Peptides against a protein of PDB entry 3JWR. Designs and how they scored, part 283

Target 1, 323 residues: chain A of PDB entry 3JWR
Amino acid sequence: TRELQSLAAAVVPSAQTLKITDFSFSDFELSDLETALCTIRMFTDLNLVQNFQMKHEVLCRWILSVKKNYRKNVAYHNWRHAFNTAQCMFAALKAGKIQNKLTDLEILALLIAALSHDLDHRGVNNSYIQRSEHPLAQLYCHSIMEHHHFDQCLMILNSPGNQILSGLSIEEYKTTLKIIKQAILATDLALYIKRRGEFFELIRKNQFNLEDPHQKELFLAMLMTACDLSAITKPWPIQQRIAELVATEFFDQGDRERKELNIEPTDLMNREKKNKIPSMQVGFIDAICLQLYEALTHVSEDCFPLLDGCRKNRQKWQALAEQ
Target 2, 298 residues: chain A of PDB entry 3JWR as posed
Amino acid sequence: TRELQSLAAAVVPSAQTLKITDFSFSDFELSDLETALCTIRMFTDLNLVQNFQMKHEVLCRWILSVKKNYRKNVAYHNWRHAFNTAQCMFAALKAGKIQNKLTDLEILALLIAALSHDLDHRGVNNSYIQRSEHPLAQLYCHSIMEHHHFDQCLMILNSPGNQILSGLSIEEYKTTLKIIKQAILATDLALYIKRRGEFFELIRKNQFNLEDPHQKELFLAMLMTACDLSAITKPWPIQQRIAELVATEFWEQGDQVGFIDFVCTQLYEALTHVSEDCFPLLDGCRKNRQKWQALAEQ

## One batch from the design tools (peptide; made by RFdiffusion4, then SolubleMPNN)

Design b2_p22_5_s2 (from b2_p22_5, 11 letters changed)
Fold by OpenDDE base, seed 4:
Structure b2_p22_5_s2 (fold): chain B 323 residues (1-323), chain A 22 residues (1-22)
Amino acid sequence: as target 1 above (323 residues)
Amino acid sequence: DEEYEEYLETLEELEKKLKEFQ
């Protein structure tokens, strides 16, 4: 395609030029082409292209295929969300120095998972999918969308000309897919709530050990969630803009819940209760986010900007909730 | 399915937490 030719021929700027190592990164001013260039740079600077012998054209095609399989009519859970999740992962790996704690296969899997974790997202949560009796709800009992996202990821990875994993051995391929699946499934917030207690306890007791395979898996899950939720850590102007996108998508779901399911939406998805957004954001930060970024910062102190950003945004949302 | 029941319990806990700040 013309898009592929343009991407494959383009000079890829440095990570410094693209600012993709910054936890404060924003994609708002980036074109779709520039987001793809950033993604190439992430793969390159993590040594994934070299270590796994990726062909440049294949990587370009894969990136464009992933981007194409996000819906443009979804306000938040689109390519830009996936791209920002991957950028946060890249920043955590590089600036947060987590790269040194992980294998190349784990890094490969996490980056693919971050980019793929919301593939074909429909702008509705698992509860809506279940209650609407959507065909996807017949395939999976829990984490419906996350299973679908993984299925889409696997489909793309196996598509002709998109096989970025073709340089891997069979065992490396299996390992990578396992980690990708676990990482995508970990973005189900219900699974996060289930598992986070174990992680926090290990941290609190100073018993956390990445050499333990179970604890490694747990850490990768927590890291995925930390990147997925990283909008809450962004500088306030960016946070506000992203919160508007989230609210738009949630209100669209709430409107559909009223119309299609004849149910009253929760306050989070109720357009009529938009004035509660600041207080809900404070509650979300306190209930979900703060402890995660505290624990992540304990594993790697260089991840502190995520925690600091989260704390700053809590104060901003609290000030709005008091008005 | 024990895994499904555990998932439902997790959802209930999450929903409760969400209601606490809504």
Scores: peptide ipSAE 0.017, ipTM 0.600, DockQ to the pose 0.737
Fold by OpenDDE base, seed 2:
Structure b2_p22_5_s2 (fold): chain B 323 residues (1-323), chain A 22 residues (1-22)
Amino acid sequence: as target 1 above (323 residues)
Amino acid sequence: DEEYEEYLETLEELEKKLKEFQ
């Protein structure tokens, strides 16, 4: 395609020029082509292209295929969300120095997972999919959308001309797919709530050990969630704009719940209760976000900008809730 | 399925926490 030819022939700017190492990064001013260039730079600077012998054209095609399989009619869970999740992962690996704690296969899997974790997202949560008796709810008992996202990821990876993992051995390939699946499934907030207590207790007791395979898996899950939720850590103008996109998508679901299911939506998804957004954001930060970024900062102190950003945004939302 | 029951309990906990700040 013309798009592929343009991307494959383009000079890829440095990570410094693209500012993709910054925790304060914003994609708002970037074109789709520039987001693809940023993604190439992430793979290159993590040594993934070299270590796994990726062909440049195949990587370009894969990135464009991933981008194409996000829906444009979804306000938040689109390509830009996946791209920002991957950028936060890149920043956590580089600026947060987590790269030194992980294997190349784990880094490869996490970056693919971050870009792929919401593929074909429909702008509705698992509860809506279940209650609407959607065909996907017949395939999976729990984490319905996350299983679907992984299936879409696997389909793309196996598609002709998109096989970025072709340089891996059979054992490396199996390991990578296992980690990708676990990382995508970890973005179900229900699984985060289930598992976070174990992680926080290990940190609190100073018993956290990345050499333990179970604790490694737990850490990768927590890191995925930290990147997925990273909008809450961004500078206030960026946070506000992303919060508006999230609210738009949730209100669209609430409108569908009324119309299609004849159900009164929760306050979070109720357009008529938009005045509660500031207080709900404070509650979300306190219940979900703060402890995660605190624990991540204990694993790597260089991740402190995420925690600091979260605390600053809590203060901003609290001030709005008091008006 | 024991895994499914554990998942349902996790969802209930999440829903409870979400209601606490809504």
Scores: peptide ipSAE 0.017, ipTM 0.591, DockQ to the pose 0.736
Fold by OpenDDE base, seed 5:
Structure b2_p22_5_s2 (fold): chain B 323 residues (1-323), chain A 22 residues (1-22)
Amino acid sequence: as target 1 above (323 residues)
Amino acid sequence: DEEYEEYLETLEELEKKLKEFQ
């Protein structure tokens, strides 16, 4: 395709030029081509291209395939969300110095997972999928969408000309897929709520050890969630704009809940309760986000910008909630 | 399925927390 030819022939700017190591990064001004170039740079600067002998054209095709399998008519859970999740992962690995704590296979898996974690997202949550009796709800008992996202990820990875993992041994391939699956499933906030207590307790007791395989897996899950939720850490103008995208998608779901399911949506999904967004954002930060970024900062102090951003945005939302 | 019951409990906890925002 012309798009593939253009991407494959393009000079890939440095990470510094692209600002992809910055926790404050915004994609709003980037073209789709520029987001793909950023993604190539992430793979290159993490040594994944070299270490796993990725062909440039195969990587380019894979990136474009991943991007293509996000829906354009979804307000928030689209390619830009996945790209921002991956960028936060890259920033956490580089600027947050987490790269030095992980294996190359773990890094490879996390980057693929971050880009893939919401593939074919429909702009509705698992609760809607269950209540609508969607065919996917018959395939999976829990984490319905996250299982679907992984299935889409696996489909792309195995598609002709998209096999970025072809340079791996059989054992490396199996390990990578296992980590990808676990990382994508970890983006279910229900699983986050279930598991985070163990992580926070390990940190609190100063017993956290990345050499323990179970604790490593737990950390990768928490890191995925931290990157997935990273919009809450962005500079206020970026945070506010992303919150509007999230609200748009949630209100679209609420409208469908009324129309298709004949139910009253929750306040989060109810456009008539738009005035509650600031207070809901404060509640979300307090209940879900703050402890995660605090714990992540305890693992690596260089991740502090995420925590600081979250705290600053809490103050901004609180000020709006008091109006 | 014990794993499913644990997931449901987790969903209920999440929903409860989300309602506290609401």
Scores: peptide ipSAE 0.016, ipTM 0.609, DockQ to the pose 0.759
Fold by OpenDDE base, seed 3:
Structure b2_p22_5_s2 (fold): chain B 323 residues (1-323), chain A 22 residues (1-22)
Amino acid sequence: as target 1 above (323 residues)
Amino acid sequence: DEEYEEYLETLEELEKKLKEFQ
């Protein structure tokens, strides 16, 4: 395609020029081509291209294929969300110095997972999929959408001309796919809530050890969630704009719940309760976000900007909730 | 079946927490 030719021929700017090492990064001013260039830079600067012998054209095609398999009519869970998740992962690995704590296969898996974790997202949650009796709900008992996202990820990885993992040994390939699957599944907030207590307790007791395979897996899951939710850490103008996209998508689901399922949506998805967004954001930060970024900062102090951003946005949302 | 029930409980807990934001 013309897009592939343009991407493959383009000079990829430095990570510094692209600001993709910054936790404060915003994609709002970036074209789709520039987001793809940023993604190439992430793979390159994490040594993934070199270490796994990725062909440049294959990587370019894969990135464009991933981007293409996000829906444009979904307000939030689109390519830009996946790209921002991957950028946060890159920033956490580089600026947050987490790269030094992980294997190259884990880093490879996390970056692929971050870019792929919401593939073909339909703008509705697992609860909607279950209640709507969607065919996907018959395929999977739990984490329905996350299983679907992984299936889409696997489909793309195996598609002709998209095989960025072709340089891996069979064992490396199996390991990478296992980690990708676990990382994508970890983005189910239900699984996060189930597992986070163990992580926080290990941190609290100073018993956290990344040399333990179980604790490593747990950490990768928590890191994925931290990147997935990283919009809450962004500078206030960015956070506010992203929160509007999230609200738009949730309200679209709520409208569908009323129309298609004849149910009254929860306040989170109820367009008529838009005035509750600030208080709901405070509650979300307190219940889900703060402790995660505190724990992550305990693993690596260089991740503090995520925690600081989350705290600052809590204050901003609280001030709006008091008005 | 047991994994499904555990998942449902986790979803219920998530939904409860989300309602606490409201």
Scores: peptide ipSAE 0.016, ipTM 0.597, DockQ to the pose 0.678

Design b2_p22_5_s3 (from b2_p22_5, 16 letters changed)
Fold by OpenDDE base, seed 1:
Structure b2_p22_5_s3 (fold): chain B 323 residues (1-323), chain A 22 residues (1-22)
Amino acid sequence: as target 1 above (323 residues)
Amino acid sequence: MEEVKEHQEQLELLEEFLQQMQ
């Protein structure tokens, strides 16, 4: 395609030029081509292209295929969300110094998972999918959309000319797919809530050990959630704009819940309760985000900008909730 | 009593967010 030719021939700027190592990164000013160039740079600077013998054209095609399989009519859970999740993963690996704690296969899997974790997202949550009796709800009882996202990821990875994992051994391939699946499934906040207590207790007791395979898996899950939720850590102007995108998508779901399911939406999905957004954001930060970024900062102190950003945004939301 | 109330309020908030984010 013309898009593939343009991407494959383009000079890829440095990570420093692209500012993709910054936790404060914003994609708002970037074109779709520039987001794809940033993605190539992430794979290159993590040594994934070299270590796994990725062909440049295949990587370019894969990135464009992933981008194409996000819906354009979804306000938040689109390519830009996946790209920002992957950028936060890259920043956590580089600036947060988590790269040195992980294997190359784990890094490869996390980056693929971050880019792929919301593939074909419909702008509705698992509860809506279940209540609407969607065919996907018959295939999976739990984490319905996350299983679908993984299935889409696997489909793309196996598509002709998109096989970025062709340089892996059979065992490396199996390991990578296992980690990708676990990482995508970990973005279900229900699973995060179920598992986070074990992680926080290991940190609190100073018993956390990345050499333990179970604790490694648990850490990768927590790191995925930390990157997926990373909008809450961004500088306030960026955070506000992303919160508006999230609210737009949630209100669109609430409008569909009223129209299609004849139910009153929850406060988060209710367009008429827009004035509750600041207090809900404080509650979200306290219940879900703060402890995660505290624990992540305990594993790597260089991740502190995520925690600091989350704390600053809590104060901003609290000040709006008091008005 | 305060610790139990704070824990219960966090659980209720968590359940509300879980129902919304699931």
Scores: peptide ipSAE 0.033, ipTM 0.681, DockQ to the pose 0.066
Fold by OpenDDE base, seed 2:
Structure b2_p22_5_s3 (fold): chain B 323 residues (1-323), chain A 22 residues (1-22)
Amino acid sequence: as target 1 above (323 residues)
Amino acid sequence: MEEVKEHQEQLELLEEFLQQMQ
């Protein structure tokens, strides 16, 4: 395609020029082509292209295939969300110095997972999929959408001309796919809530050890969630704009719940309760986000900008909730 | 009592968020 030719022939700017190492990064001013260039830079600067002998054209095709398999009619869970998740992962690995704690296969898997974790997202949650008796709800009992996202990820990785993992041994390939699956499934907040207590306790007791395979898996899951939720850490103008996209998607679901399922939506998905957004954001930060970024900062102090951003946004949301 | 109420309100919010993010 002309798009592939343009991407493959383009000079890829440095990570410094693209500012993709910054936790404060915003994609708002970037074209789709520039987001693809940023993605190439992430793979290159993490040494993944060199270490796994990726062909440049194959990587370009894969990125474009991933981007194409996000829906354009979904307000939040689209290519830009996946791209921002991957950028936060890149920043956590580089600026947050987590790269030195992980294997190249783990880094490869996390970056692929971050870009792929919401593939073919429909703008509705697992509860809606289940209640609407969607065919996917017959295939999976738990984490319905996350299983679907992984299936889409696997389909793309195996598609002709998209095989970015062709340079791996059979054992490396199996390991990478296992980690990708675990990382995508970890983006189900239900699984995060179930597992986070173990992580926080290990941190609190100073017993956290990345040499333990179980604790490594747990950390990768927590890191994936931290990147997925990273919009809450962004500078206030960016945070507000992303919160509006999330609210739009949730209100669209709530409108469908009323119309298609004949149910009253929850406050978060109720368009008529838009005035509750500030207080709900405070609750979300306190219940879900703060402890995660505190624990991540304990593992690597260079991740502090995520925690600091989350705390600052809590204060901003609280001030709006008091009005 | 206030800490328990705050924790319970956080749990209810968490359950609402969980139901919404599930």
Scores: peptide ipSAE 0.035, ipTM 0.688, DockQ to the pose 0.061; fails the geometry check
Fold by OpenDDE base, seed 5:
Structure b2_p22_5_s3 (fold): chain B 323 residues (1-323), chain A 22 residues (1-22)
Amino acid sequence: as target 1 above (323 residues)
Amino acid sequence: MEEVKEHQEQLELLEEFLQQMQ
């Protein structure tokens, strides 16, 4: 395609030029082509292209295929969200110095997972999928959408000309797919809530050890969630704009819940409760986000900008909730 | 007592968010 030819022929700017090592990064000014160039740079600077012998054209095609399998009519859970999740992963690996704590296969899996974790997202949560009796709810009992996202990821990875993992051994391939699946499933906040207590307790007791395979798996799950939620850490003008996108998508779901399911939406999904957004954001930060970024900062102090950003945005949302 | 209340309030908020994010 013309898009593939343009991407494959383009000079890929440095990570410094693209600012993709910055925790404060914003994609709002970037074209779709520039987001793809940033993604190539992430794979290159993590040594994934070299170590796994990726063909440049195959990587370009894969990136474009991933981007194409996000919906344009979804306000938040689109390619830009996946791209920002991957950028936060890249920043955490590089600037947050987590790269040195992980294997090349774990890094490969996390980057693929971050880009793929919301593939074919419909702008509705698992609860809506269950209540609407969608066919996907018959296939999976829990983490319905995350299972679907992984299935989409696997389909793309196995598609002709998209096989970025073709340079891996059979054992490396199996290991990578296992980690990708675990990482995508970890983005279900219900699973995060179930597992986070173990992670926080290991940190609190100073017993956290990345050489333990179970603790490694737990850490990768927490790191995925930290990157997925990273919008809450962004500079205030970026955070406000992303919060508006999230609210738009949630209100669109609530409108569908009323129309299609004949139910009153929750306050989070209720357009009539727009005035509660600031207080709900404070509650979200306190209940879900703060402890995660605190624990991540304990694993690597260079991740502090995520915690600092979260704390600053809590203060901003609290000030709006008091008005 | 304050730590227990803060933890309970966080749990209630968490349950509200869980119902919304599930």
Scores: peptide ipSAE 0.032, ipTM 0.682, DockQ to the pose 0.063
Fold by OpenDDE base, seed 4:
Structure b2_p22_5_s3 (fold): chain B 323 residues (1-323), chain A 22 residues (1-22)
Amino acid sequence: as target 1 above (323 residues)
Amino acid sequence: MEEVKEHQEQLELLEEFLQQMQ
């Protein structure tokens, strides 16, 4: 395609030029082509292209295929969200010094998972999918969308000309797919809530050990969630704008809940409760985010900018909730 | 005792947040 030819022929700027190592990164000013160039740079600078013998054209095609399988009519859970999740992963690996704690296969899997974790997202949560009796709810009992996202990821990876994993051995391929699946499924906040206590307790007791395979898996899950939620850590102007996209998508769901399901939406998804957004954001930060970024910072102190950003945004939301 | 209270307050906040998301 013309798009593929343009991407494959383009000079890929440095990570420094693209600022993709910064935790404060914003994609708002970037074109779709520039987001694809950033993604190529992430694969290159993580040595994934070299170590796994990726053909440049195949990587370009894969990136464009992933981007194409996000919906443009979804306010938040679109390509830009996936791209920002992957950028946060890249920043955590590089600037946050987590790269040195992981294998190349784990890094490969995490980057693919971050880009793929919301593929074909419908702009509605698992609860809506269940309550609407959507066909996807018949395939999976739990983590319905995350299973669908993984299925889409696998479909793309196996599509002709998109096989970025073709340089892997059979065992490396199996390992990578296992980690991708676990990482995508870990983005279900319900699973995060179930598992986070174990992670926090290991950190608190100073018993956390990445050499333990179970603890490694747990860490990768927590890292995925930390990157998925990383909008809450961004500089306040960026965070506010992303929060507006989230609110738009949630209100669109709430409007559909009223119309299609004849139910009153929760305050989070109720357009009429827009005035509660600041207090809900404080509650979200306290209930979900703070401890995660604290624990991540204990694993790697260089991840502190994520925690600091989260704390600063809590203060900003609290000040708005008091008005 | 303070750590237990802080943990309990976080659980209450989590329960409130989860009720709003259900």
Scores: peptide ipSAE 0.029, ipTM 0.675, DockQ to the pose 0.061

